# Peptides against a protein of PDB entry 3WG5, part 99

Target 1, 218 residues: chain A of PDB entry 3WG5
Amino acid sequence: LAKNIVYVAQIKGQITSYTYDQFDRYITIAEQDNAEAIIIELDTPGGRADAMMNIVQRIQQSKIPVIIYVYPPGASAASAGTYIALGSHLIAMAPGTSIGACRPILGYSQNGSIIEAPPKITNYFIAYIKSLAQESGRNATIAEEFITKDLSLTPEEALKYGVIEVVARDINELLKKSNGMKTKIPVNGRYVTLNFTNVEVRYLAPSFKDKLISYITD
Target 2, 218 residues: chain A of PDB entry 3WG5 as posed
Amino acid sequence: LAKNIVYVAQIKGQITSYTYDQFDRYITIAEQDNAEAIIIELDTPGGRADAMMNIVQRIQQSKIPVIIYVYPPGASAASAGTYIALGSHLIAMAPGTSIGACRPILGYSQNGSIIEAPPAITNYFIAYIKSLAQESGRNATIAEEFITKDLSLTPEEALKYGVIEVVARDINELLKKSNGMKTKIPVNGRYVTLNFTNVEVRYLAPSFKDKLISYITD

## One batch from the design tools (peptide; aimed at target 1 S79 F125)

Design b2_p29_6_s3 (made by RFdiffusion4, then SolubleMPNN; from b2_p29_6, 9 letters changed)
Fold by OpenDDE base, seed 5:
Structure b2_p29_6_s3 (fold): chain B 218 residues (1-218), chain C 218 residues (1-218), chain A 29 residues (1-29)
Amino acid sequence: as target 1 above (218 residues)
Amino acid sequence: as target 1 above (218 residues)
Amino acid sequence: SVPIATKPFVSPITFETLNGKRIKEIYIK
């Protein structure tokens, strides 16, 4: 019996248009192979809102489940990363990671101070993040507080509050714990039950372009 | 029967990308020799958050136990150093050392005043440090207070509150007291019981580059 | 379209040093 394939890929660094290209490439590969799922090991401090929204849309349009895994320990799904996670089919976090801090800003001043977004923009993103949480059956109140209180959570807190679905130390534990879970959003209009009972894990490497961009942006 | 090797290396000064390189080099050497553990004698006032997070990740990915030893007397694992310690497999402190004071800042103004981090950043690091503590079975409340109260602890206090595992005057006492302890986080997915019953202690010297950088940054 | 960044810009966030010593931002390019 053909093994179900689970792809694993890493996305690290700032969320940009290039990050969108990485998501698109990785998901497309996994779609082409009719994978059971793709796990994206995410470590991001945040980034651009436009790129983030495009990534969320790309995840939502995926033909296969996209699992966001905040990994390794010490990683974060911060800011834009939280939106991406909340837009995904399943969220997992490793111990020693964090999620949250989603308040939009216009940027940083020359002195390193944050330039605050006007209320209109902030309110837009409050509505947006709440919508992502509601659609995925996750805690929309906490999602709002990621903005309004600049809240950031541990994996255990995020699990407890119903923001994420799994705390796992590694890919094997993630597969074990998520086996039999339903996706938190539809895949092609259907909630999918994950089947990780006889899986082959395939790792996708970043392209040369991906490596170069990461090198320049880090 | 081949003696178990314990490596000892020193990391002193500000936490930077160069400090990451030191950690990486030292851990790699110890991994290559299948050491029982590496002890990093840490003395740091703090440093960069990015470098700190990378160091934590490198420790978490170690194939061998990494023991952070705040040493010698008069040393500190301050600020970034506390995060590194909390991300490690075992924390020891010598008498006359300190740990804590973990509040993030954006930097220093021209007049030497601290530029405070915005609440979003502070909350991010609260979640991060609590996550490290929780993962390692250490006191997450105290870990938070390292930020929120700028708390700094003596070795005896840190031991009492369950922040650290060992108070030891020197390497020999550390080995004696930690013998038979389990790592506070996994090594390659497994909690390791330390075996220091027939060990050879090997000291790693800083590279020429390490010495030069320390000289420039001190 | 103003690039809206969402936090946390891990700007070179430095941690407060014991004894008020300026963490020198060492930009190693």
Scores: peptide ipSAE 0.136, ipTM 0.368, DockQ to the pose 0.182; fails the geometry check
OpenDDE base, seeds 1, 2, 3, 4: peptide ipSAE 0.056, 0.034, 0.104, 0.026; ipTM 0.348, 0.260, 0.358, 0.270; seeds 1, 2, 3, 4 fail the geometry check

Design b2_p29_6_s4 (made by RFdiffusion4, then SolubleMPNN; from b2_p29_6, 9 letters changed)
Fold by OpenDDE base, seed 3:
Structure b2_p29_6_s4 (fold): chain B 218 residues (1-218), chain C 218 residues (1-218), chain A 29 residues (1-29)
Amino acid sequence: as target 1 above (218 residues)
Amino acid sequence: as target 1 above (218 residues)
Amino acid sequence: SVPIATKPFVSPITFKSLNGKEIKEIYIK
């Protein structure tokens, strides 16, 4: 019986326009191969809101399930990463990871202080993050608090509060736990039941460009 | 009967990218020799959060148990050191040492005052440190208080509150007390029972580079 | 469509130093 393919790719670092290109490339490869799903191992401190929104759109337009996996231990889906996760078909976290801290800022002043976003922008992102949570059947109250309280959660807390779907130590555990789960948002207009029985795991390597940009932004 | 090897290495000073290299080198040597464990004698006032997180990841990815030993008397696992300890397979402390004081800061102003981290960052590290504690079955409430109250504990207090596993005066006492203990986090996906019967202790010396950088950063 | 002309950062926990440098050096002290 032909093995279903699950792709795994890593996205690490700041969310930028280049991060969008990475998401797009990875998802496109997995779509072209009719993969059962793609798992994105995400470790991000956050980044640009525009890039984040584009990534969310790209995930939501995916022809295959996109699983955001906050991995490895010590990784974060911080700020923009939380939005990306909430916009995805399934969220998993490894033990020792975190999610949250979603308050928008305009940037950092020369003295390194946070330039606060005006209430208009903050309220926009409150509405946006709540919408992502609601659409995915995740905890919209906590999603709001990720902004209003700069809340960050452990995997166990995030699972308990219904922000995420899976806590898994590795890809194998993730596949086992998520097998038979329905996607939290539709894939091509339908909620998909994940089938991770008899799957082949394929790792997507960063392109040369991906490696170079990661190196420059680190 | 072939003696099991236990490696012992020292890491002293600020947590930096170079400290990561030291951890990586020491653990790699011990892994290559299929050691029963490596004991890291840790004395740190803290340091960089990024380096700390990388070190935690490296420990958690170790093929062998990594024991953090706050040693010698007078040493500290302060700030970043506490995170590293909480991320490890076993924590020991010598009498007269301390652990805690984990509040993140952005740095020091020109006048030497602490530049406070914004709540977003503080909350992130609260979630992170609680996650480390929870994963390792250690006291997550105290872990949070290491940040929120800048709490510091004695070895006896840390043991009593379930932050650490062992109080030991020296390596021999550490080996005796930790023999038969299970690691607090998995090694290659499994909780390992430490076997320190009939062991050979091997000390890893700092590399020339290690010595030089330690000298420059002191 | 409120032109989000300002590229808001969803605040990276990019520990940016007060100097706009990535606070790679969040010191946990």
Scores: peptide ipSAE 0.097, ipTM 0.377, DockQ to the pose 0.072; fails the geometry check
OpenDDE base, seeds 1, 2, 4, 5: peptide ipSAE 0.028, 0.065, 0.019, 0.046; ipTM 0.287, 0.367, 0.226, 0.302; seeds 1, 2, 4, 5 fail the geometry check

Design b2_p29_7 (made by RFdiffusion4)
Pose (drawn by RFdiffusion4):
Structure b2_p29_7 (pose): chain A 218 residues (1-218), chain B 218 residues (1-218), chain P 29 residues (1-29)
Amino acid sequence: as target 2 above (218 residues)
Amino acid sequence: as target 2 above (218 residues)
Amino acid sequence: SAAVEEAKASGGVVIAITGDSAKAEEVAA
């Protein structure tokens, strides 16, 4: 009961209804165990707007900070993952990862051709991504360009431009650098200082169902 | 005189990419065997827009008539399934089935809440559903109300209002009543008269991949 | 660099548009 606990979970692949269930399951475990924070290792090339908005909402309502960590090297928080990142308490990127490219689309034709959205819906997601950035004090100008210019950024660029808070190789370095940082959004109405000294790290294994479903969608 | 071959397939659940694959697989089989028609027993609560549009497109390119049959009793062709029906060559409904209820939403939230669709998406789908109805000679005024009023119809109401062509209890009654009917959209440029005199019915089983995906869904 | 290029090629966020089928359920019922 007198421990400092950080949960680490993994989320890979398309952001879907099932991805929401994962976020909710992992975050719920960390909440019920009074964790200092949960770190989500995120690697997503794309996903659905509805599941992305539900995840952002679940993060906003989280009783503990949610740290989105674009990991491992070569991972991306592209498309829906970018909003999830902008909607969270702290963003960390591992070297060689990517963030951005969030243009909303109606989807994919028989060809694999892109089916663009009406111009006004593009304006809707611009307003939504600007809102997430401003609510978290992040660079909304660059966030808008994730859509209008299909802008994508490396870790160092994302840090310079004020989109993320940490560049870290691994969980230990992430804990060291983010220790003492305020969360970019509140936890239950209060902006919180992260205490990662003398912390127990607990890894949450993805379930059989997680790995299988992810593989199938792949 | 001649033996006419009719294929029958079942398509159930949410409309997704796998559903497009089912439509493409079943239709390709019927085309290669020079079938008079393929009948799809459809039961769907809704699904994704891009896959629905890809299915409508696949049906438009079909070299043989595609008859959408809302079957069994209790089934519905709601939301995305309504567009598939309106985009097809002939629509049949079994007693006790439903069609309509197509008001677009960005999706569902955590607590029963619904994420509203911006007006542009709503107007976009109004134009699209009116267009499918106009191209097939079905009631565009009522089709709009599937969206603007979330209108849902019984089979008897759907026939009366000119949204569908046939009310049938089974495949036997469907072939009997639809024999001699012209298709509502062309097959390769010409409106085909359906010949169901001297008919061989062939049932297509769902594949291993079909069954697996649906068991996981159940 | 590769991840950035892959992120650019990600296409975008798919707007998974659907509808509430409660009226359809009522009619079916």

Design b2_p29_7_s1 (made by RFdiffusion4, then SolubleMPNN; from b2_p29_7, 13 letters changed)
Fold by OpenDDE base, seed 1:
Structure b2_p29_7_s1 (fold): chain B 218 residues (1-218), chain C 218 residues (1-218), chain A 29 residues (1-29)
Amino acid sequence: as target 1 above (218 residues)
Amino acid sequence: as target 1 above (218 residues)
Amino acid sequence: MKAVEATKKSGGVILDVTSDPSKAREVAA
């Protein structure tokens, strides 16, 4: 009997145009194999807003469910990572991870101080993050507070507040807990019920280029 | 039976003189084929005010209904995009999109700070955006607040406040929901009732030139 | 390089000033 395939890939480091290429490559591979889902193990401090928005679009255009899994313990979906998660079909977090801190900034000054984004930009991202939350049936009030209060949450808090769907220690627990869940956003226009019964887990390795750029951006 | 044609085209990136050329080309193609409408999938952070005003005029001079569809999820009709939308025959938004943040600026300083527009320019655009809203029977108070408060809205908020007409996940849902709606502004001097019964959807691809300029402006 | 180092410290969404949606708002006076 043809086993359902679940892909697992890692995306670590700053969100850049190259991170988009990683998402695109990973999702494309999983799409080509008609996988039940792809799980992206995400660990990011944030990154570029443009790249983030493109990644969200790529996830939402996926032909398969994309699960953002904040993993391993100690990882974060900070800033841009939170937006990406909120734009995904399912969010899971490992214990000892964090999500939030979404306030946009223009960058850092030479002295390392934050250059604040003007209210326009902040309001834009408030609307954007609220929209992602609302569309996914997640807590839009907390999503706004990720910006306005620069709030960060634990997995337990994020689950409690309806920001995420699963707390899981590892891929096996994630598959077990998310089996039978519906995606929080549509896949090809339909909410998909995840079937993680009798699945084969396939790990995708970063390309050589992925490793090199992660090394340069880390 | 001759199917009614609906064109769909994408306009992404900064609003420039080249974006005007895209609008003009797309609308002209749809006009030549006597399409029921053209849907412009819009994703823009904003752009030049001059180009924006020209685009609004081109839309308003269209021989066919022009539907601005803020799409895909994660897209925005920010700044200039909001004016364009407010100048159109119908506005739709996909879930996970945003609209607003319309305050004019002169640009950015070398330090990344916004160079504010003088009150004269700001007041001009307040009057302009209010006029677009009023003419289209949309919420002129919110339109003003897009400038004065640099407000951004979700699709649900924008619908609730009477800024937009439709929230739709995809083209099929958009066609279904907007079928039988009247255009918010006239087409050739008449408010048109949209007929999306038994339609053929035709996608227009960007020209090579469109792709190149999008690449340079992104 | 400098913008990349900054995101590491504070976890902010960096808007590239070049891709800033607000750059699009150049009102030619």
Scores: peptide ipSAE 0.032, ipTM 0.243, DockQ to the pose 0.137; fails the geometry check
OpenDDE base, seeds 2, 3, 4, 5: peptide ipSAE 0.025, 0.028, 0.019, 0.025; ipTM 0.277, 0.234, 0.229, 0.235; seeds 2, 3, 4, 5 fail the geometry check

Design b2_p29_7_s2 (made by RFdiffusion4, then SolubleMPNN; from b2_p29_7, 12 letters changed)
Fold by OpenDDE base, seed 2:
Structure b2_p29_7_s2 (fold): chain B 218 residues (1-218), chain C 218 residues (1-218), chain A 29 residues (1-29)
Amino acid sequence: as target 1 above (218 residues)
Amino acid sequence: as target 1 above (218 residues)
Amino acid sequence: MKAVEATKKSGGVVLDITSDPSAAREVAA
């Protein structure tokens, strides 16, 4: 039986293999405690494709609902962050956040210009992001435009277009608004109705390693 | 006039944006002092494609020769390290090192299996690695096979096949063997003949940030 | 400096070119 517990953890910075370790650790803790859900407060400019794909897979393999919450105001789920969100059980955004800008890049040139990905890579990620949107019942056309138009959306636009499920100012409003929502992807083969009635919120602190990596990547 | 100075710096671990910062710092110091060359002792399993391409560009923009030295014994210039080496003015390897294994991957799955790059990405990097080999007058066929066959070579094989220029046990042997060699790519638009006659060797220590990143990536 | 940092902050999905650690073991055998 799900304990009336919701975990909240923060993931900030570039998506790397260390970010995967954070997701894995946080989700594992919440799974072990049979939490109703885990909320990941996400603020990322993007990062590595491999780490992103692994994080998506880890979320999809979760025994409990994983809610991606783009938080606080001023945060973004940019690039890799959008893929992670689209791969999750529920997406929420705080006012003043953004989602999108998903064009794959090979990286940045010395002059700070983007090294564009070849069309072949871009097409792979178009197919991938559309798959994530389709599997989650989200707007696959907008998901494609996150790449093809380098589109970024506000929370209100993302909600309107069916990219995200919730706009919430804080964790309490998120829990209130998402209570009774069905997960956009299955948990253990079933679409779960979120039950945030009389829940205890438990905050997970970053590990020492997590703090050190964040300090270096900031 | 080139000062009779050769800088030696170590770069170990995964190729990341921080590794670019190391290369940039080391080369900048050597440029400022008008060194005859800088030797980068490289030991890497690979890393990010963006950082790799930026490092290659930084090397190619260097005002002085940049020698990639796969060192110490047991080290590798694997994957991204091979691209960096092929983009440099001279490649040396110590006995018991390796070069190659350049197949691009999207990363590792949760189970540790490789997420294969789509053929389109692989073909991009085949073209890129062949370009680096061709521009440096190195074996472009073997450079392609570093990807297509995931080929790894010993120093002796790499020398035999015209992938590298020097096999050397230490810095002193490297300086001795490379003295009078021409750079494989131009420096400031000219192929430079290396002059290691009566040179002072100056070792550059990693910065505090470099040490911290190495500790986290190891 | 700031522009390169700002571009480092723009959210590209970046490809990895990492060697398979399993392939490195075969050369050491």
Scores: peptide ipSAE 0.034, ipTM 0.440, DockQ to the pose 0.333
OpenDDE base, seeds 1, 3, 4, 5: peptide ipSAE 0.035, 0.033, 0.032, 0.028; ipTM 0.432, 0.534, 0.557, 0.450; seeds 1, 3, 4, 5 fail the geometry check

Design b2_p29_7_s3 (made by RFdiffusion4, then SolubleMPNN; from b2_p29_7, 14 letters changed)
Fold by OpenDDE base, seed 3:
Structure b2_p29_7_s3 (fold): chain B 218 residues (1-218), chain C 218 residues (1-218), chain A 29 residues (1-29)
Amino acid sequence: as target 1 above (218 residues)
Amino acid sequence: as target 1 above (218 residues)
Amino acid sequence: MEAVERTKKSGGVILDITSDPSAAKKVAA
């Protein structure tokens, strides 16, 4: 019986235009091979709003399910990472990870203080994050509070509040727990039931360019 | 007679957190050596708002005059680059360069279309760019039009409209023309008269990290 | 004419959505 393929790739570091290129590359490979899904192991403190929005859109345009997995333990899907997760077909988190802290900032001042985004920007991202949550059938109230309260959640809290779908220690547990789940957003206009009963896991390595950028941005 | 030192460094590519690090490094070196000024040869299509604001603040906190020089011919100080220039002590442009196109965008959609910033964000940056222009005694009306009309100017137009101070073909012409000019913003609370009569030009090379990032972001 | 068209892909002032480093510390406690 031909094994269905599940791809696993890692996205680490700040969300940038290069992070978009990584997502695009990884998803494209998985699409070309008609994978059952791709799992993106995400660890990010956040990053650029534009890159984030592009990544969300790339995920939404995916021909296959894109699973965001906040991994490894100690990782976070902070700020932009939360938006990306909320824009995905399924969110999983490993124990000891975090999600949230989505308050948009214009950046850090030279003294390390946050340059707050104007209320107008904050309100835009509130509307945006709520839309992502609503479209995915996730907790839009908590999504708003990720901004308004700069809320961060544990995996267990995020699961409890209906922000995420799975808490899993590793890829095998993720595949096991997500098997038979429906995607929280459509794939090509249809909600897909994930089938991980007979899968081959294929790891996509970061390109040399990927490694170089992460080394420079870390 | 001890020659006054003028540093020259290059900043090329997208404005990022790394570009801030470059500005900080270059200005710090020039400050440590009590340079008469630093000239930053700027060529940028724009970049991150946060990095831009940090760079502007770093320039404003400089112990020495920071001259933005849009160079070489064919270069631009587009978007974020215009803000940086307007935040500097002196702006020069080489013939065949451009400045402006400051309309804030959230990014590019996957199809390459611009994701427009909400009017609220646009208005914030209008206020910000006008402030930079006013503080530097530059044309705040044109600065606003860099956003509202997405206006781009030639060096000659920018000079004519009072956006910039110098049109120069090279560093030597820049030094010659800017000699005796006052900085458009204070250095340590004082407007400085530039003295380039007896100077040694020192070039600061990009670090290996600088080169690597530019290679990756280009 | 070509030079003006390349300027249209000027990376606008792009907002950052970065995490507050202070918020990340609360979950690790």
Scores: peptide ipSAE 0.033, ipTM 0.492, DockQ to the pose 0.571
OpenDDE base, seeds 1, 2, 4, 5: peptide ipSAE 0.030, 0.030, 0.030, 0.030; ipTM 0.485, 0.480, 0.496, 0.453; seeds 1, 4, 5 fail the geometry check

Design b2_p29_7_s4 (made by RFdiffusion4, then SolubleMPNN; from b2_p29_7, 13 letters changed)
Fold by OpenDDE base, seed 1:
Structure b2_p29_7_s4 (fold): chain B 218 residues (1-218), chain C 218 residues (1-218), chain A 29 residues (1-29)
Amino acid sequence: as target 1 above (218 residues)
Amino acid sequence: as target 1 above (218 residues)
Amino acid sequence: MEAVERAKKSGGVELDITSDPSNARKVAA
């Protein structure tokens, strides 16, 4: 019996246009092979809002389920990472990870202080993050509080509040726990039931370009 | 039986004079073919007020219904996009999209702070957005709050408040839900009942010029 | 141009610059 393939790829660092290119490449590879899913091991402090929004769109346009996995322990889906997660087909977190802190900023001043976004921008992102949560059947109140209170959650809290779907220590536990779950958003217009009973896990390496740009942005 | 044609075109990015040219081209093609409607998949953070006002006029002068569809998920009809939507024959939004944040600004300062529009300009746009809402039988109070409170809404909120007419995941659901609806503004002096029971969907691609300018404005 | 590029660079959502100062002047006339 042909094994269902699950791809695993890592995205680490700031969310940029290059991070979009990584998402696009990884998802495209998994789409071409008709994978059961792709798992993106995400570790990000945040990044650019434009790149984040494009990544969300790319995930939502995926022909296969995209699972955001905040991994390894100590990783975060901070700021832009939370939006990406909320826009995905399934969110998992490893123990010792975090999600949230989504208040938009204009940047950092020369003294390292945050330049606050004006209410216009903040309200835009409140609506955006709430819409992502609502679409995915996740906790839109908490999603708003990720901005308004700059809230960050543990995996256990995020699961409890209905922000995420799975807490898992590793890929094997993730596959086991997510087996039989429906995607929180549609894949090609349909909510897919994940089937991880007979899967081959394939790891995608970053391209040479991916490594170089990660090195420059780190 | 000759199928009624519905055109679908995408407009993404900043609202500029070039965006006007895209609207004009797309609507003109659909007019020439006596389409039942054109659906514009809109994703914009906003743009220029002059271009926005010209786009609204071009929509209102259309010989066929122009449906603004905030799409795909993660897209927005922010700022100028909201005015365009409110000036259209029907507004739809995909889940995970947003509308609003319409307060006019003069631009950004060198430090990234918003340069506020003077009260005269703000009041002009309040009157303008209210008129668009009133003409279309949409919620003029919320339209004003898009400016005065820089409010942004989810699709569900926008539907609930009577800002938009349809929430739809894709073109097929949009056609299904909007079938039998009347346009919110007249087409050639008449409110048209949309007939999407036997339609052929035709996608319009951006011209080479459209792609080039999108590339320069991205 | 530069201000829009900076808004893009700051990771901010490109916000609608609704009034070109040139059009703000025309509406003020």
Scores: peptide ipSAE 0.020, ipTM 0.223, DockQ to the pose 0.074
OpenDDE base, seeds 2, 3, 4, 5: peptide ipSAE 0.026, 0.032, 0.022, 0.037; ipTM 0.264, 0.267, 0.231, 0.289; seeds 2, 3, 4, 5 fail the geometry check

Design b2_p29_8 (made by RFdiffusion4)
Pose (drawn by RFdiffusion4):
Structure b2_p29_8 (pose): chain A 218 residues (1-218), chain B 218 residues (1-218), chain P 29 residues (1-29)
Amino acid sequence: as target 2 above (218 residues)
Amino acid sequence: as target 2 above (218 residues)
Amino acid sequence: SLVEEVAATGAVVIPIVAAGTAAVEEVLS
């Protein structure tokens, strides 16, 4: 009961309704165990807008800070993952990762051709991504360009431009650098200072169902 | 005189990429065997827009008539399934089935809440559903109300209003009543008269991949 | 590079679902 606990979970692949269930399951475990924070190792090339908006909402309502960590090296928080990142308490990127490219699309034709959205829906997601950035005090100008210019950024660029808070190689370095940082959004109405000294790290294994479903969608 | 071959397939559940694959697989089989028609027993609560549009497109390119049959009793062709029906060569409904209810939403939230669709998406789908109805000679005024009023129809109401062509209890009654009917959209440029005199019915089983994906869904 | 590949391929899919459950249940009731 008198411990400082950080949960670490993994989320890989397309952001779907099942991805929401994962976020909810992991975050719920951390909440019920009074964790200082949960670190989500995120690698997503794309996903659905509805599951992305549900995840952002679940993070906003989280009783503990949610740290989105674009990891491992070569991972991306592209498309839906970018909104999830902008909608969270803190963003960390591992070296060689990517963030951005969030243009909303109606989807993919028989060819694999891109089916663009009506111009107005592009304006809707611009307003939504600007809102997430402003609510978290992040660079909304660059966030808008994730859509309008299909902009993508390396870790160092994302840090310089004020989109993320940490560049870290691993969980330990992430804890060291983010220790003492305020969350970019509140936890239950209050901006919180992260206390990662003398912390117990607990890893949450992805279930059989997680790995299988992810593999199938792949 | 001649023996006419009719294929029958079942397509159930949410409309997704795997559903497009089912439509493509079943239709390709019927085309290669020079079938008179393929009948799809459709039961769907809804699904994704891109896959629905890809299915409508696959049906437009079909070298043989595709008959959408809302079957069994209790089944529906709601949301995305309505567009598939309106985009097909002939629509049949079994007693006690439903069609319509197509108001687009960005999706469902955590607590039964619904994420509203911006007006541009709504107007986009109004134009698309009116177009499918106009191209097939079906009631475009009523098709719009599938969206603007979330209108849903019984089989008897759907026939009366000119949205569908046949009300049938089974495959036997469907072939009997639809024999001699012209298709509502062309097959390779010409409107085909359906010849169901002297008919061999062939049932297509769902593949291993079909069954696995649906068991996981159940 | 990864950044260039992400820029070339990134897109958010709008699934566009419908709230037709109640109306369908009324017809099927």

